# Ledger of designs, part 91: peptides against a protein of PDB entry 3WG5

Target 1, 218 residues: chain A of PDB entry 3WG5
Amino acid sequence: LAKNIVYVAQIKGQITSYTYDQFDRYITIAEQDNAEAIIIELDTPGGRADAMMNIVQRIQQSKIPVIIYVYPPGASAASAGTYIALGSHLIAMAPGTSIGACRPILGYSQNGSIIEAPPKITNYFIAYIKSLAQESGRNATIAEEFITKDLSLTPEEALKYGVIEVVARDINELLKKSNGMKTKIPVNGRYVTLNFTNVEVRYLAPSFKDKLISYITD
Target 2, 218 residues: chain A of PDB entry 3WG5 as posed
Amino acid sequence: LAKNIVYVAQIKGQITSYTYDQFDRYITIAEQDNAEAIIIELDTPGGRADAMMNIVQRIQQSKIPVIIYVYPPGASAASAGTYIALGSHLIAMAPGTSIGACRPILGYSQNGSIIEAPPAITNYFIAYIKSLAQESGRNATIAEEFITKDLSLTPEEALKYGVIEVVARDINELLKKSNGMKTKIPVNGRYVTLNFTNVEVRYLAPSFKDKLISYITD

## One batch from the design tools (peptide; aimed at target 1 I114 I121, target 1 (a further copy) G47)

Design b2_p27_7_s3 (made by RFdiffusion4, then SolubleMPNN; from b2_p27_7, 14 letters changed)
Fold by OpenDDE base, seed 4:
Structure b2_p27_7_s3 (fold): chain B 218 residues (1-218), chain C 218 residues (1-218), chain A 27 residues (1-27)
Amino acid sequence: as target 1 above (218 residues)
Amino acid sequence: as target 1 above (218 residues)
Amino acid sequence: PKPVIEPITFEDVYEPVLPSEEELAAL
């Protein structure tokens, strides 16, 4: 039985192996306490594709719903963040946030110019992002365009186009709006209806390790 | 109740985001069938640190024991492979395999020379690998030396020094020797005694996606 | 550059190693 608990944790910055560690730790804590869900307040400009794919898998393996919440205002789920969101059980965005811009690159040259990914890689990620969108019943055409057009969307656009499920200003509004929503992907093989009736919100802070690694990666 | 099933899957090549996908898929299949364990036949020269850390987390979150088996003869659990092994529930090695050489690098320069990791990164991975060893009740001093001395060990040395739990020539010998062993880390919060009495061995093949990605990354 | 755990194989860096997945897709 899910406890009437919702965990909230923040993940901010570049998507790296460390970001995976944060996701895993946070989700594991929420799983251990049989929470109704965990909300990850996500603010990322993007990051490593490998770390992203790992995070997506970790989310999909979660024993509880993982809600990606692009928060606070001014935050983004850019690039890798979009993939993570599309791989999750529910996506919410705060007003003044963005999602998209998912074109893969090989990195940056010494002069700071983008090293373009070869077509093979770009096409791989097109297939991947479309798969995530399709599996979650989200707009796979827009998901592809996040790569092919480097498209970025507002919360209102993302909602309108069926990329995301909720626009919410804060956690309370998110809980209210998402209450009774069905997860976009299965949790333990079943689509779960979120029950945010009389939930305790528990905030998870970064561990000391998390803080240290963030300090190392910043 | 665990079925009398042991899954076996192969992971070969560089540790990447794709390798994580393989681990996740294989472990998930074995979890879904309530297998007694999954054996991952690992052969890797190393790879990405982020992918490695993600794989370690996925292993630690497994609902079933994940046995890393450095196999076949000539295989290695080098670099990232050592971390993965140390993060797992049981490590086995075939004769003629190796484990170790875990020094982090930033990559290769245009001339093919190693770009050395700064001390901060090296020290981070020293702490990380020691943590994995300690958590699993394995030799943390040798784990550190895998980095600081770029140490590589034979199966016999690794067993002698308490890095690994089993030396086995094949899956049948592995199952026989590991039967009744306790996992070196918890499975779902408990140390599990492996029961390989009258088990069916099921081999998992790479998915078409796995084959395609391997073909893309090869 | 994010840390790579050293592959033991000095594979000839001269083959355009398909940019290691690290060099591969930053998203």
Scores: peptide ipSAE 0.043, ipTM 0.196, DockQ to the pose 0.064; fails the geometry check
OpenDDE base, seeds 1, 2, 3, 5: peptide ipSAE 0.025, 0.020, 0.032, 0.016; ipTM 0.223, 0.180, 0.212, 0.203; seeds 1, 2, 3, 5 fail the geometry check

Design b2_p27_7_s4 (made by RFdiffusion4, then SolubleMPNN; from b2_p27_7, 13 letters changed)
Fold by OpenDDE base, seed 4:
Structure b2_p27_7_s4 (fold): chain B 218 residues (1-218), chain C 218 residues (1-218), chain A 27 residues (1-27)
Amino acid sequence: as target 1 above (218 residues)
Amino acid sequence: as target 1 above (218 residues)
Amino acid sequence: PKPSIEPITFEDVYEPKYPSEEELASL
């Protein structure tokens, strides 16, 4: 039986393979406790495409619903963060957050200028982000435009356009609004109806390893 | 019942978060088919530490034995590859391969010079690699020396020092030699005795995605 | 800069056979 537990963890900063470790650890803890869901409070300017794809895959393999919550106000699910969100079971955003700006780049030149991704890479990520949107029943046109126009949306716009599922000010409002929602992608091959009645909220702190690597990667 | 299937897949090049996707995909396929094991033919000069840690964690979470096979002759499990190997259920090496050279760096400067990792990072990876060795019942002293001395070993040396479990020229010799061995780390919380009697060998090719990202990362 | 675990070959320093972290697709 699922415990009436919802885990909450924070993932902040660049998306890297270390960020994958955080996702994996947090999701694994919540899976082991048979939580109703895990909420990842996401605040990212983006990061590595490879790490992003791994995080998406880890989320899709989760035994429990993974809710991406763009939080707190002022946070973003920018670039790689948007892909992660689109790969998740539910997307929530706090007021004053943003999502989008997904144009891939090869990096920054020595002078700090963007090295543009060749059309082949850009087209690959267009196909990829559209697939994530389609698989989750989200707006694939907007998903494409996150790349082709480097579009960024407010929570209200993202909700309106069917990119996200919830706008919530805090965890309590998120739980209240998402209660009874179906996951946008399967959990263990089934779409789950979220049950956030009488849940214990458990906050996961970064491990010492997480803190150390965050400190090294900052 | 486990099918008498052993999967074989190749992972070549830099360890990146894309490499994690390859590991995850390959292991997942083998898990779904309830394979006796998966053999990863590894050839890497190393790569990202964060990706490496994620790969190690994915291997440790595998529902089936993951065998790292440093192959073909001339291949290496260098740097990040050594950590991955030490995190695996069994390490094999082909004659003419190498393992080791694990000193972490922060990258290369604009002039191509190595940016040395600060002692804090080096010490972290010393502790980490020693933990992998200890957990797998492998030589933790040599694991430390892979960093502190940037030590590289031949297959024969690595076997002699208890870093690896098998020296094999090909998959058939690997299967023959590893048959009846126990995994060096648990699979689903238990040490598995490998049964490679009457196995079907299935080769996994890179997905189109894998080929495209490999092509982009090459 | 994130820790990399690459064997430092002198050759890889002068002509990185692999794209630099800067040549990997970033999002």
Scores: peptide ipSAE 0.044, ipTM 0.213, DockQ to the pose 0.065; fails the geometry check
OpenDDE base, seeds 1, 2, 3, 5: peptide ipSAE 0.033, 0.037, 0.023, 0.025; ipTM 0.227, 0.212, 0.216, 0.205; seeds 1, 2, 3, 5 fail the geometry check

Design b2_p27_8 (made by RFdiffusion4; failed a check: too like the target's own chain)
Pose (drawn by RFdiffusion4):
Structure b2_p27_8 (pose): chain A 218 residues (1-218), chain B 218 residues (1-218), chain P 27 residues (1-27)
Amino acid sequence: as target 2 above (218 residues)
Amino acid sequence: as target 2 above (218 residues)
Amino acid sequence: SSSLIPITFKNALTPEEAEAIRNAWLS
């Protein structure tokens, strides 16, 4: 009961209704165990707007800070993952990862051709991504360009341009650098200082169902 | 005189990429065997827009008539399934089935809440559903109300209002009543008269992949 | 419940594409 606990979970692949269930399961475990924070290792090339919005909402309502960590090297928080990142308490990127490219689309034709959205829906997601950035004090100008210019950024660029808070190689380095940082959004109405000194790290293994479903969608 | 071959397939659940694959697989089989028609027993609560549009497109390119049959009793062709029906060569409904209810939403939230669709998406789907109805000679005024009023119809109501062509209890009654009917959209440029005199019915089983995906869904 | 899900997002850029976009953006 007198411990400082950080949960680490993994989320890979397309952001779907099942991805929401994962976020909710992992975050719920951390909440019920009074964790200082949960670190989500995120690698997503794309996903659905409805599941992305539900995840952002679940993060906003989280009773503990949610740290989105674009990891491992070569991972991306592209498309839906970018919103999830902008909608969270702190963003960390591992070296060689990517963030951005969030243009909303109606989807894919028989060809694999892109089916663009009406111009106005593009404006809707611009307003939504600007809102997430402003609510978290992040660079909304660059966030808008994730859509309008299909802009993508490396870790160092994302840090310079004020989109993320940490560049870290691993969980330990992430804990060291983010220790003492305020969350970019509140936890239950208060902005919180992260206390990662003398912390117990607990890894949450993805379930059989997680790995299988992810593989199939792949 | 001649022996006419009719294929029958079942398509159930949410409309997704796998559903497009089912439509493409079952239609290709019927085309290669020079079938008079393929009948799809459709039961769907809704699904994804891109897959629905890809299915409508696959049906438009079909070299043989595609008959959408809302079956069994209790089934529906709601939301995305309505567009598939309106985009097909002939629509049949079994007693106690439903069609319509197509108001687009961005999706569902955590607590029963619904994420609203911006007006542009709504107007986009109004134009699209009116177009499918106009191209097939079905009631465009009523088709709009599937969206603007979330209108849902019984089979008897759907026939009366000119949205569908046949009300049938089974495959036997469907072939009997639809024999001699012109298709509502062309097959390769010409409107085909359906010949169901001297008919061999062939049932297509769902593949291993089909069954696995649906068991996981159940 | 009945649903029609309209919007999704494109898949991520390749490293080469992302680099090319960045070079153009920084220029």

Design b2_p27_8_s1 (made by RFdiffusion4, then SolubleMPNN; from b2_p27_8, 13 letters changed)
Fold by OpenDDE base, seed 2:
Structure b2_p27_8_s1 (fold): chain B 218 residues (1-218), chain C 218 residues (1-218), chain A 27 residues (1-27)
Amino acid sequence: as target 1 above (218 residues)
Amino acid sequence: as target 1 above (218 residues)
Amino acid sequence: SPVIEPITFAPALSPEEAAARRAKYLA
């Protein structure tokens, strides 16, 4: 039986292999304690595709619901962050956040210009992001436009277009609004109805290593 | 006039955006001092494609020759390291080092298996690595086989096949053997003849940030 | 623009070495 516990953890900065380790650690802790869910407060400008794909896989393999919460106000789930969100059991956004801008790039040139991904790579990620949207019952057309139009959405737009499930100002409002929602993807082969009745919120602090890497990558 | 100075710097570990910053810093220092060349002692298992491409571009934009030296014995210029080497003005290897294994991957799955790159991505990097080899007058067929066969070569094999220019046990032997060689790619639009007659060797230490990141990525 | 870096080059790390590095990040 799920304990009346919800974990909250923060992941900020670029998506890297280290970010995967953070996701893995946080989800593992919440799984071990049989939490009702884990909320990941996500603020990312993007990052590595490999790390992103591994994070998505880790979320999809989670024994408990993983809620991606774009938080605080001013944060973004940009680029890789959008893929992670679309791969999760529930997406929430705080007012004043953004989601989208998912065009794959090979990187930045020395002059700061973007090195464009070849069409073959772009098409791969179009297919990938559409699959994430389709599997989660989210708007696959908008997911494609996150790449093809470099589209970015506000929380209200993302909700309206069926990209996300919740707009919430804080954790308490998120828990209230998401209570009774079904996960957009299965947990252990089943769509789970979130039960946030009388839950304890437990905050997970970043490890020392997490803090150090965030400092270096910022 | 180039000063009779050769800089030597070490770059070890995964190729990341931070590795680009190291290359940029080291090359900039050597450029500012009008060094005859900079030797980068490279030991890498590989890393990010974007960072690799930026490093290659930074090397190609260098005002002075950049020599990639796979060092010490036991080191490798694997994967991304091979691309960096092929993009440089001169490649040297110490005995007991390796070069190659350039097949692109999307990353590692949670179970540790390699996530294969789609053929479209693989073909992009085949074209890219062949271009680096062709532009530098190195063996483009072997460069392709670094991907298609996941080929790794010893220094002696790499020299024999025209992938590298020098096998050297240490910096002194490298300077001796490379003296009078022409760069494999232009410096400021000209192929430079290396002049290591009566040179001062200056070692560049990693910055504090460089040390910290290497510690975290190792 | 947000960066999705699509490709890493395979570190010449064995799956075991990759796992060991991940384990170092968890320690």
Scores: peptide ipSAE 0.034, ipTM 0.443, DockQ to the pose 0.349
OpenDDE base, seeds 1, 3, 4, 5: peptide ipSAE 0.040, 0.033, 0.033, 0.079; ipTM 0.272, 0.434, 0.298, 0.426; seeds 1, 4, 5 fail the geometry check

Design b2_p27_8_s2 (made by RFdiffusion4, then SolubleMPNN; from b2_p27_8, 14 letters changed)
Fold by OpenDDE base, seed 1:
Structure b2_p27_8_s2 (fold): chain B 218 residues (1-218), chain C 218 residues (1-218), chain A 27 residues (1-27)
Amino acid sequence: as target 1 above (218 residues)
Amino acid sequence: as target 1 above (218 residues)
Amino acid sequence: GAVIEPITFAPALSPEEAAARRAAFEA
């Protein structure tokens, strides 16, 4: 019986156009091999809204389930990372990670103070993040508060409030806990039940280019 | 009689957070020396919306008039550059330059196709660019069409349609033509009449850091 | 076409983190 394959890839650092390319590459590899799913180990402080929205779109267009896993302990799905997670088929977090703090900012002033986004932009992203939450059957009120209150949650809080689906210490626990769960958004127009029985885990390594750009942007 | 000083600085390339720092540095130098104005020779294909909005805010908070000059021939104030120009105290263009093409995009797909911005983002920037045009007494209909039709204009068209104030071949012609013009937006709450009689032109050089970052991002 | 690259979601840096990033950028 052909083993169910689950891919695991890591994406770390700021969300940029290059991060989109990484997501696209990793998801495409998993799609081509008809994997049961891909797990993206995500650790991001945030990044560009455009890249984030493109990543969300790429996830939603995936032929296979994309699981965002905030990992390892100490990692965060901050800002753009929260949007990406909310746009995914399943969210998992490791203990000791965080999610939220999604207030859009225009940047930092010379004195390092936050340059606030105009209310119109903030309101746009409120509507957007609420849409992602609603479409995925997740807590849209908390999603809004990730912006309006700059709220951050622990994995346990995020699970309790219905923002995420799984708290897991490692990939094996994640696979075990998510086995039999339905995707929170459709895959090719259908909600898929995850089947992680008799799974082979395949790790995707960063390309040389991925390592170089991460080194330059870190 | 203390000579009226006009500073001239060049900003070229993509609009980024670093570009904001350049604008801020250059304007601050001109403010500190109580210059009559600063002219920014701008050549940009566009860039980040956040950096652009911060630059617009920095220009609007300037203690002195900021003139955006699309220069040299062959240069453009494309996308973000148009917003910056519309947010400035006076717009000039050299013959053979262009302005417009302001449609927000999220980026480029792997195949190089444009990833369209969601309608809500596009509508936000329509409202924003129209506000900049209206506040500056410039053509808000054309400003909207810079987005909705991805319109680009020649200097002569932009002048004709009331988007810009001056067509000039060089700094000397710009100073001559703009002498006695009122700023299109207020300086410290007042519309200022530009006085370029007996002007000393001072060129601000890029910092070493500015050159290095331009080299890396080009 | 001119890319208006949209908004950066920078995390709300603490004043200390913002200062550290400034120092790193000035260094």
Scores: peptide ipSAE 0.161, ipTM 0.451, DockQ to the pose 0.300; fails the geometry check
OpenDDE base, seeds 2, 3, 4, 5: peptide ipSAE 0.044, 0.117, 0.037, 0.050; ipTM 0.467, 0.466, 0.426, 0.436; seeds 2, 3, 4, 5 fail the geometry check

Design b2_p27_8_s3 (made by RFdiffusion4, then SolubleMPNN; from b2_p27_8, 16 letters changed)
Fold by OpenDDE base, seed 4:
Parts: C-alpha cells; sequence; structure tokens
Structure b2_p27_8_s3 (fold): chain B 218 residues (1-218), chain C 218 residues (1-218), chain A 27 residues (1-27)
C-alpha cells in the first residue's frame, strides 16, 4: 500500500515576509505531493503582523492539513507565532516550549524599551486573535489574555486550557497522538481526520535563501 | 580652518529592522566624528511600521542633523519612507523622485491583492503622520492625504505644498541650497542652522552585512 | 507597492533575552 507522506519543515526566527515565503514554499511542496499533512516545527520570538496575517491566510488556504509544532524544547511560538498556531489545523508543543505573549507593540525604543501599541491597534488584534480561536474551537478567553495580560503558557497549560491539541516530545509521538484527530479548521471546506498510519516522514530543507536569511537574522 | 564633515550614506530597499541598524550605524558614525550633518540617500518602497517608528525615533535622538534625500532620480520615499522623511531634520528630493503613498496595509493576499488595514490602524497612522508633520512644521493636511487618498507627490509638488524643504539634482546642489536652513525639528533641543561652508563630503559604505541583506532582498 | 506594515508583535523576549536564548542554543 502506497505510504502517505508527511512533510516536516523548520521555520525559525522572526516572522517576516521571508517567513511567509518559507511557509508558502513548504506548504506548496506538500500540496503538490498530496501529502497527508505538513508539520511545521516553529520557533519564533514573534515578528511582523502583516506577514503573520498572510501566513495565517496561506495556512487557511492550504489543500492539506498544516500542523504547527512548537519544537524543539526551549523553542517558543511567541507573539506572531501564537497567531499562526491559532490559525492552523492543529497545534502541538514539545515539553519545555512556550506559547503566547501576544501584546502588539510598535517596536522597541533605542533603549530597548517596548513602544506600546495604541489601544486601537491592541483592540484590533484582540478581536483578530479571538476570531482565530473561535474559528478553530480553541480558548478565545486565553487568546485575548495572550494580549491583555501578555500571558505565556507551558504546553501542559495550553493543552489544559484548550489552546493546543497535542503535547509531544518528538515527531513520532506527535504523529501517534494526532492520528485520528480532526483538524480544528477546515481543509477545502471540510474538517479532515488525520491519518498517520503507514506514513513516510520527509524533511524539507531550507533553501539557500532561507539559510542565508537565517544566518543574517541570527 | 578645519573642514566640517558631512556624511552621505545610502539606504535602499524595504524598511526593516536591518534598515534601523543601518540608520543607527550611519548616524552613530557621523555623531562620533562631530559631523555637521548626515545625508541619507533614501530609496524605499516602504516596509515595516515598527522599524519605521524606531528609525524616526533614532533620527529624533540624533546629536547631529539628519537630512533625508530621496535620490537618485527614479527613487521613492514611499509609505514608511515618507514617515521617516517627515521625522527628519530636513527633506530633500531629486527631480524624478516621489514621496507619499502611505496607506497602511496589512499586506498582500496570496493573489497579490492588498489586504486593507482596519480603520483603527489607518486612523492611528493618520494621527501619527500628522503629528510628524506638525512637529516639523510641514503640511499635516497633505500628510493625512498620503494615507486617505494614497497621495504621491513629485518633488515640485512636495516643495510647493510644504512637505519638503529642498529640490536638488545632486549632493553639491543639496549642500548649496540647504546651507543656512534651520532644521525642521530640534537637534539636542534646539533648531540648528545648517552650515555647509567649507565641508568635506564623506561617503559611508554599506557594511558586509548590509550588502548581504541587500543581495537577499533584491 | 508601498506597504506600511503597521504592527510588529514584540517578540515576547527582549533583545537581551533573545541574545541569551541564542547563546543557550549555540552552547
Amino acid sequence: as target 1 above (218 residues)
Amino acid sequence: as target 1 above (218 residues)
Amino acid sequence: GPVIEPITFAPALSPEERAARRAEYEA
């Protein structure tokens, strides 16, 4: 019986327009090969709201399930990463990772202090993040508190509060635990049941451009 | 008599956190050498609002006058570039350049269409851009229209409407025309009269990192 | 076109905290 393919790709660093290109490339490859799903190993401190929104839209338009996996231990889906996760078909976290801290800021002052976003912007993103949570059947109250309280959660807390779907130590455990789960948002208008029986895991490498960008941002 | 130094540096491409680093580096070098001013040759289609706001703040904190020069012909100070210009001590434009088109967008959809910013965000940036114009004694009505009408101006129009201070074909003409002008915002709490008599022009080259980033973004 | 990308979400981590985490990953 032909093995179903699951792609795994890493996206690390700030969420930028280049991060969108990475998501688009990775998801497109997985779509072209009719993969059962793609797992994105995400480690981000945050980034641009525009890029984030575009990434969310790209995920929502995916022809296959997109699983956001906060990995490895020590990684985070902070700020923009939380929005991306909440916009995805399934969220997993490794032990020792974090999610949340979504307060929009206008940036950092020269002294390293946070430039606060005006209330109008904050309220917009509160509405947006709550919408993502509601659409995915996740905890909208906690989603709001990611902004209003700058809340950050452990994987266990996030699971407990209904923010994420899986805590897993590695890809194999993730595949095992997520097998038979329904996507939290539709794929092509339907909630898909994940089938990770008899799957081949394929790792997607960063492009030369991706490596160069990572090197510059590191 | 010891020649006063005027630095000239080029900043080209999207406004990002790396662009902030470029501004910071260039201005810092000019400050350390007690330059009479620094001229930033700016050519940008726009970019990140956070980076833009940080750049504006960095310019406002400069110990020396920062002149934004939209150069060469064909260049633009579009979107974020307009904000940066309006936050600077003096704005110049070369013939055949443009300034404006400041409508905030959330980005581009996958089909290349603009994702419109919500009214709350648009209104925030209207208030911000008007504040920059008002603080610098520039045309706040036109500044607003850069957003509300997505207005773009020629150098001659921008000068006529009181958005910019100088139209100049090259650095020599810029120095000549801006000599004796007062900065539009204070330097160290005072409006400075530019003195470009007996000046040495020093060009700052992009760092290796700057070149690499440019290569990736091109 | 000219895009003011209005909002950066602060990395939850300060530049200092980011630097510290980077140092932990490189160790």
Scores: peptide ipSAE 0.123, ipTM 0.555, DockQ to the pose 0.373; fails the geometry check
OpenDDE base, seeds 1, 2, 3, 5: peptide ipSAE 0.044, 0.033, 0.066, 0.088; ipTM 0.454, 0.488, 0.537, 0.522; seeds 1, 2, 3, 5 fail the geometry check

Design b2_p27_8_s4 (made by RFdiffusion4, then SolubleMPNN; from b2_p27_8, 14 letters changed)
Fold by OpenDDE base, seed 1:
Structure b2_p27_8_s4 (fold): chain B 218 residues (1-218), chain C 218 residues (1-218), chain A 27 residues (1-27)
Amino acid sequence: as target 1 above (218 residues)
Amino acid sequence: as target 1 above (218 residues)
Amino acid sequence: GAVVEPITFAPALSPEEAEKRRKEFLE
């Protein structure tokens, strides 16, 4: 039985193998305590595709609902962050945040220009992002345009177009608005109705390692 | 006029954006001093494709010959390391080293299984590795098989099949054997004949940053 | 096995470029 507990954790910065470790640790803690859900406050400009795909897989394998919350105002779920969001059980955004800009790139040249991904790679991620959108009942056309047009959306636009489920200013509003919603993807093969009535919010602190790596990568 | 100077630097570990910075710094130092060549002693299990492609481009833009030397015995130019080698002006290997195993992967799953790259990505890197081999007059069929068969070769095999140019036990033997060889790709649009007669060998030490990052990533 | 990790994602466009493209999409 799910405890009336919701975990909240923060993930900030580039999506790397270390970010996967953070997701895995946070979700595992919430699973062990049979939490009703975990909310991941996400602020990322993007990152590595491998880490992103592993994170998506880890979310999909979660025994509890994983809610991606683009927070605080000014934060983004850019690029890899959008894929992670689309792979999650619920997407929320705070006002003043953004989602999208999902074009895969090979990197940056010495002059700072983008090294474009070959069409084959771009097409792979178009198919992948569309699959995430379709599986979650979200707007696959917009998901494709996150790549093809490098589209970025506001929370209000993303909600309007069926990319996300909630616009919320804070955790309390998020819990209130998402209460009674079904997860957009299954948890253990079943769509879960979120029950945030009289929940305890528990914040997960970053580990010492998390702080150290953030300090080195910033 | 090239000084009778050959720089030697070491690059060890995963190919990352930091590895690009190392290549750039080392090549730049050797360029500034108008060295006859720089030898990069390479030992890598692979790494990021973006960093690899940037390194290849940096080598191709070098004003001096860049020699990739898989060293010491037990070292490998695996995966990304093979691409870097094939993009260089000369490849040498020490006895007991390896080259190849170039299958692109997206990463590792939680169970340690490889997440295979989609055929589109694999085919892109097949085309890329074949182009590197063809441009350098090296065996493009073997280069393809580094991906399609995940082939790894010994130095003797790699030499025999026309993948590399030199098998050498140490820097002195490398200089002796490569003396009078033409670079496999142009330097400033011209194939250069290496002149290692009466050369001074200068070793480049890793920066403090290089040591710190190696300590953190190990 | 040697890992070639091929793909990174472009950093987010500048807010200005993102807004420009957003307008172009919404129009």
Scores: peptide ipSAE 0.154, ipTM 0.485, DockQ to the pose 0.831; fails the geometry check
OpenDDE base, seeds 2, 3, 4, 5: peptide ipSAE 0.044, 0.151, 0.129, 0.119; ipTM 0.460, 0.497, 0.478, 0.502; seeds 2, 3, 4, 5 fail the geometry check

## One batch from the design tools (peptide; aimed at target 1 D50)

Design b2_p28_1 (made by RFdiffusion4)
Pose (drawn by RFdiffusion4):
Structure b2_p28_1 (pose): chain A 218 residues (1-218), chain B 218 residues (1-218), chain P 28 residues (1-28)
Amino acid sequence: as target 2 above (218 residues)
Amino acid sequence: as target 2 above (218 residues)
Amino acid sequence: ATATAKATRTFTVISLYSNTAKVTAAQT
């Protein structure tokens, strides 16, 4: 009861209705265990707008800070993952990862051709991504360009441009660097200082169902 | 005189990429065997827009008539399934089935809440559903109300209002009543008269992949 | 059936695109 606990979970692949269930399951475990924070290792090339908006909402309502960590090296928080990141308490990127490329699309034709959205829906997601950035004090100009210019950024660029808060190789380095940082959004109405000194790290294994469903969608 | 081959397949659940694959697989089989028609027993609560549009496109390119049959009793062709029906060569409904209810939403939220669709998406789908109805000679005024009023219809109401062509209890009654009917859209440029005199019915079983994905869904 | 259709209907319209070339370039 007198411990400082950080949960670490993994989320890989397309952001779908099942991905929401994962975020909710992991975050719920951390909340019920009074965790200082939960670190989500995120690698996603794309996903659905509805599940992305539900995840962002679940993060906004989280009773504990949610740290989105674009990891491992070569991972991306592209498309839906970018919104999830902008909608969270702190963003960390591992070396060689990517963030951005968030243009909303109606989806894919028989060819694999891109089915673009009406121009106005592009404006809707611009307003939504600007809102997430401003609510978290992040660079909304660059965030808008994730859509309008299909902009993508490396870790160092994302840090310089004020989109993320940490560049870290691993969980330990993430804890060291983010220790003492304020969350970019509130936890239950208050901005919180992260206390990662003398912390117990607990890893949450992805379930059989997680790995299987992810593999199938792949 | 001649033996006419009719294929029957079942398509159930949410409309997704796997559903497109089912439509493509069943239709290709019927095309290669020079079938008079393929009948799809459709039961769907809704699904994804891109897959629905890909299915409508696959049906437009079909070298043989595709008959959408809302079956069994209690089934519906709601949301995305309505567009598939309106995009097909002939629509049949079993007693106690439903069609319509197509108001687009960005999706559902955590607590029963619904994420609203921006007006541009709504107007986009109004134009698209009116177009499918106009191209097939079905009631475009009523088709719009599937969206603007979330209108849903019984089989008897759907026939009366000119949205569908046949009300049938089973495959036997469907072939009997639809024999001699012209298709509502062309098959390779010409409107085909359906010949169901001297008919061999062939049922297509769902594949291993089909069954697995649906068991996981259940 | 019509009531059930209204109650259980779903429609997923939007996905979010990822530019593979630019993501790969950023990763590199």

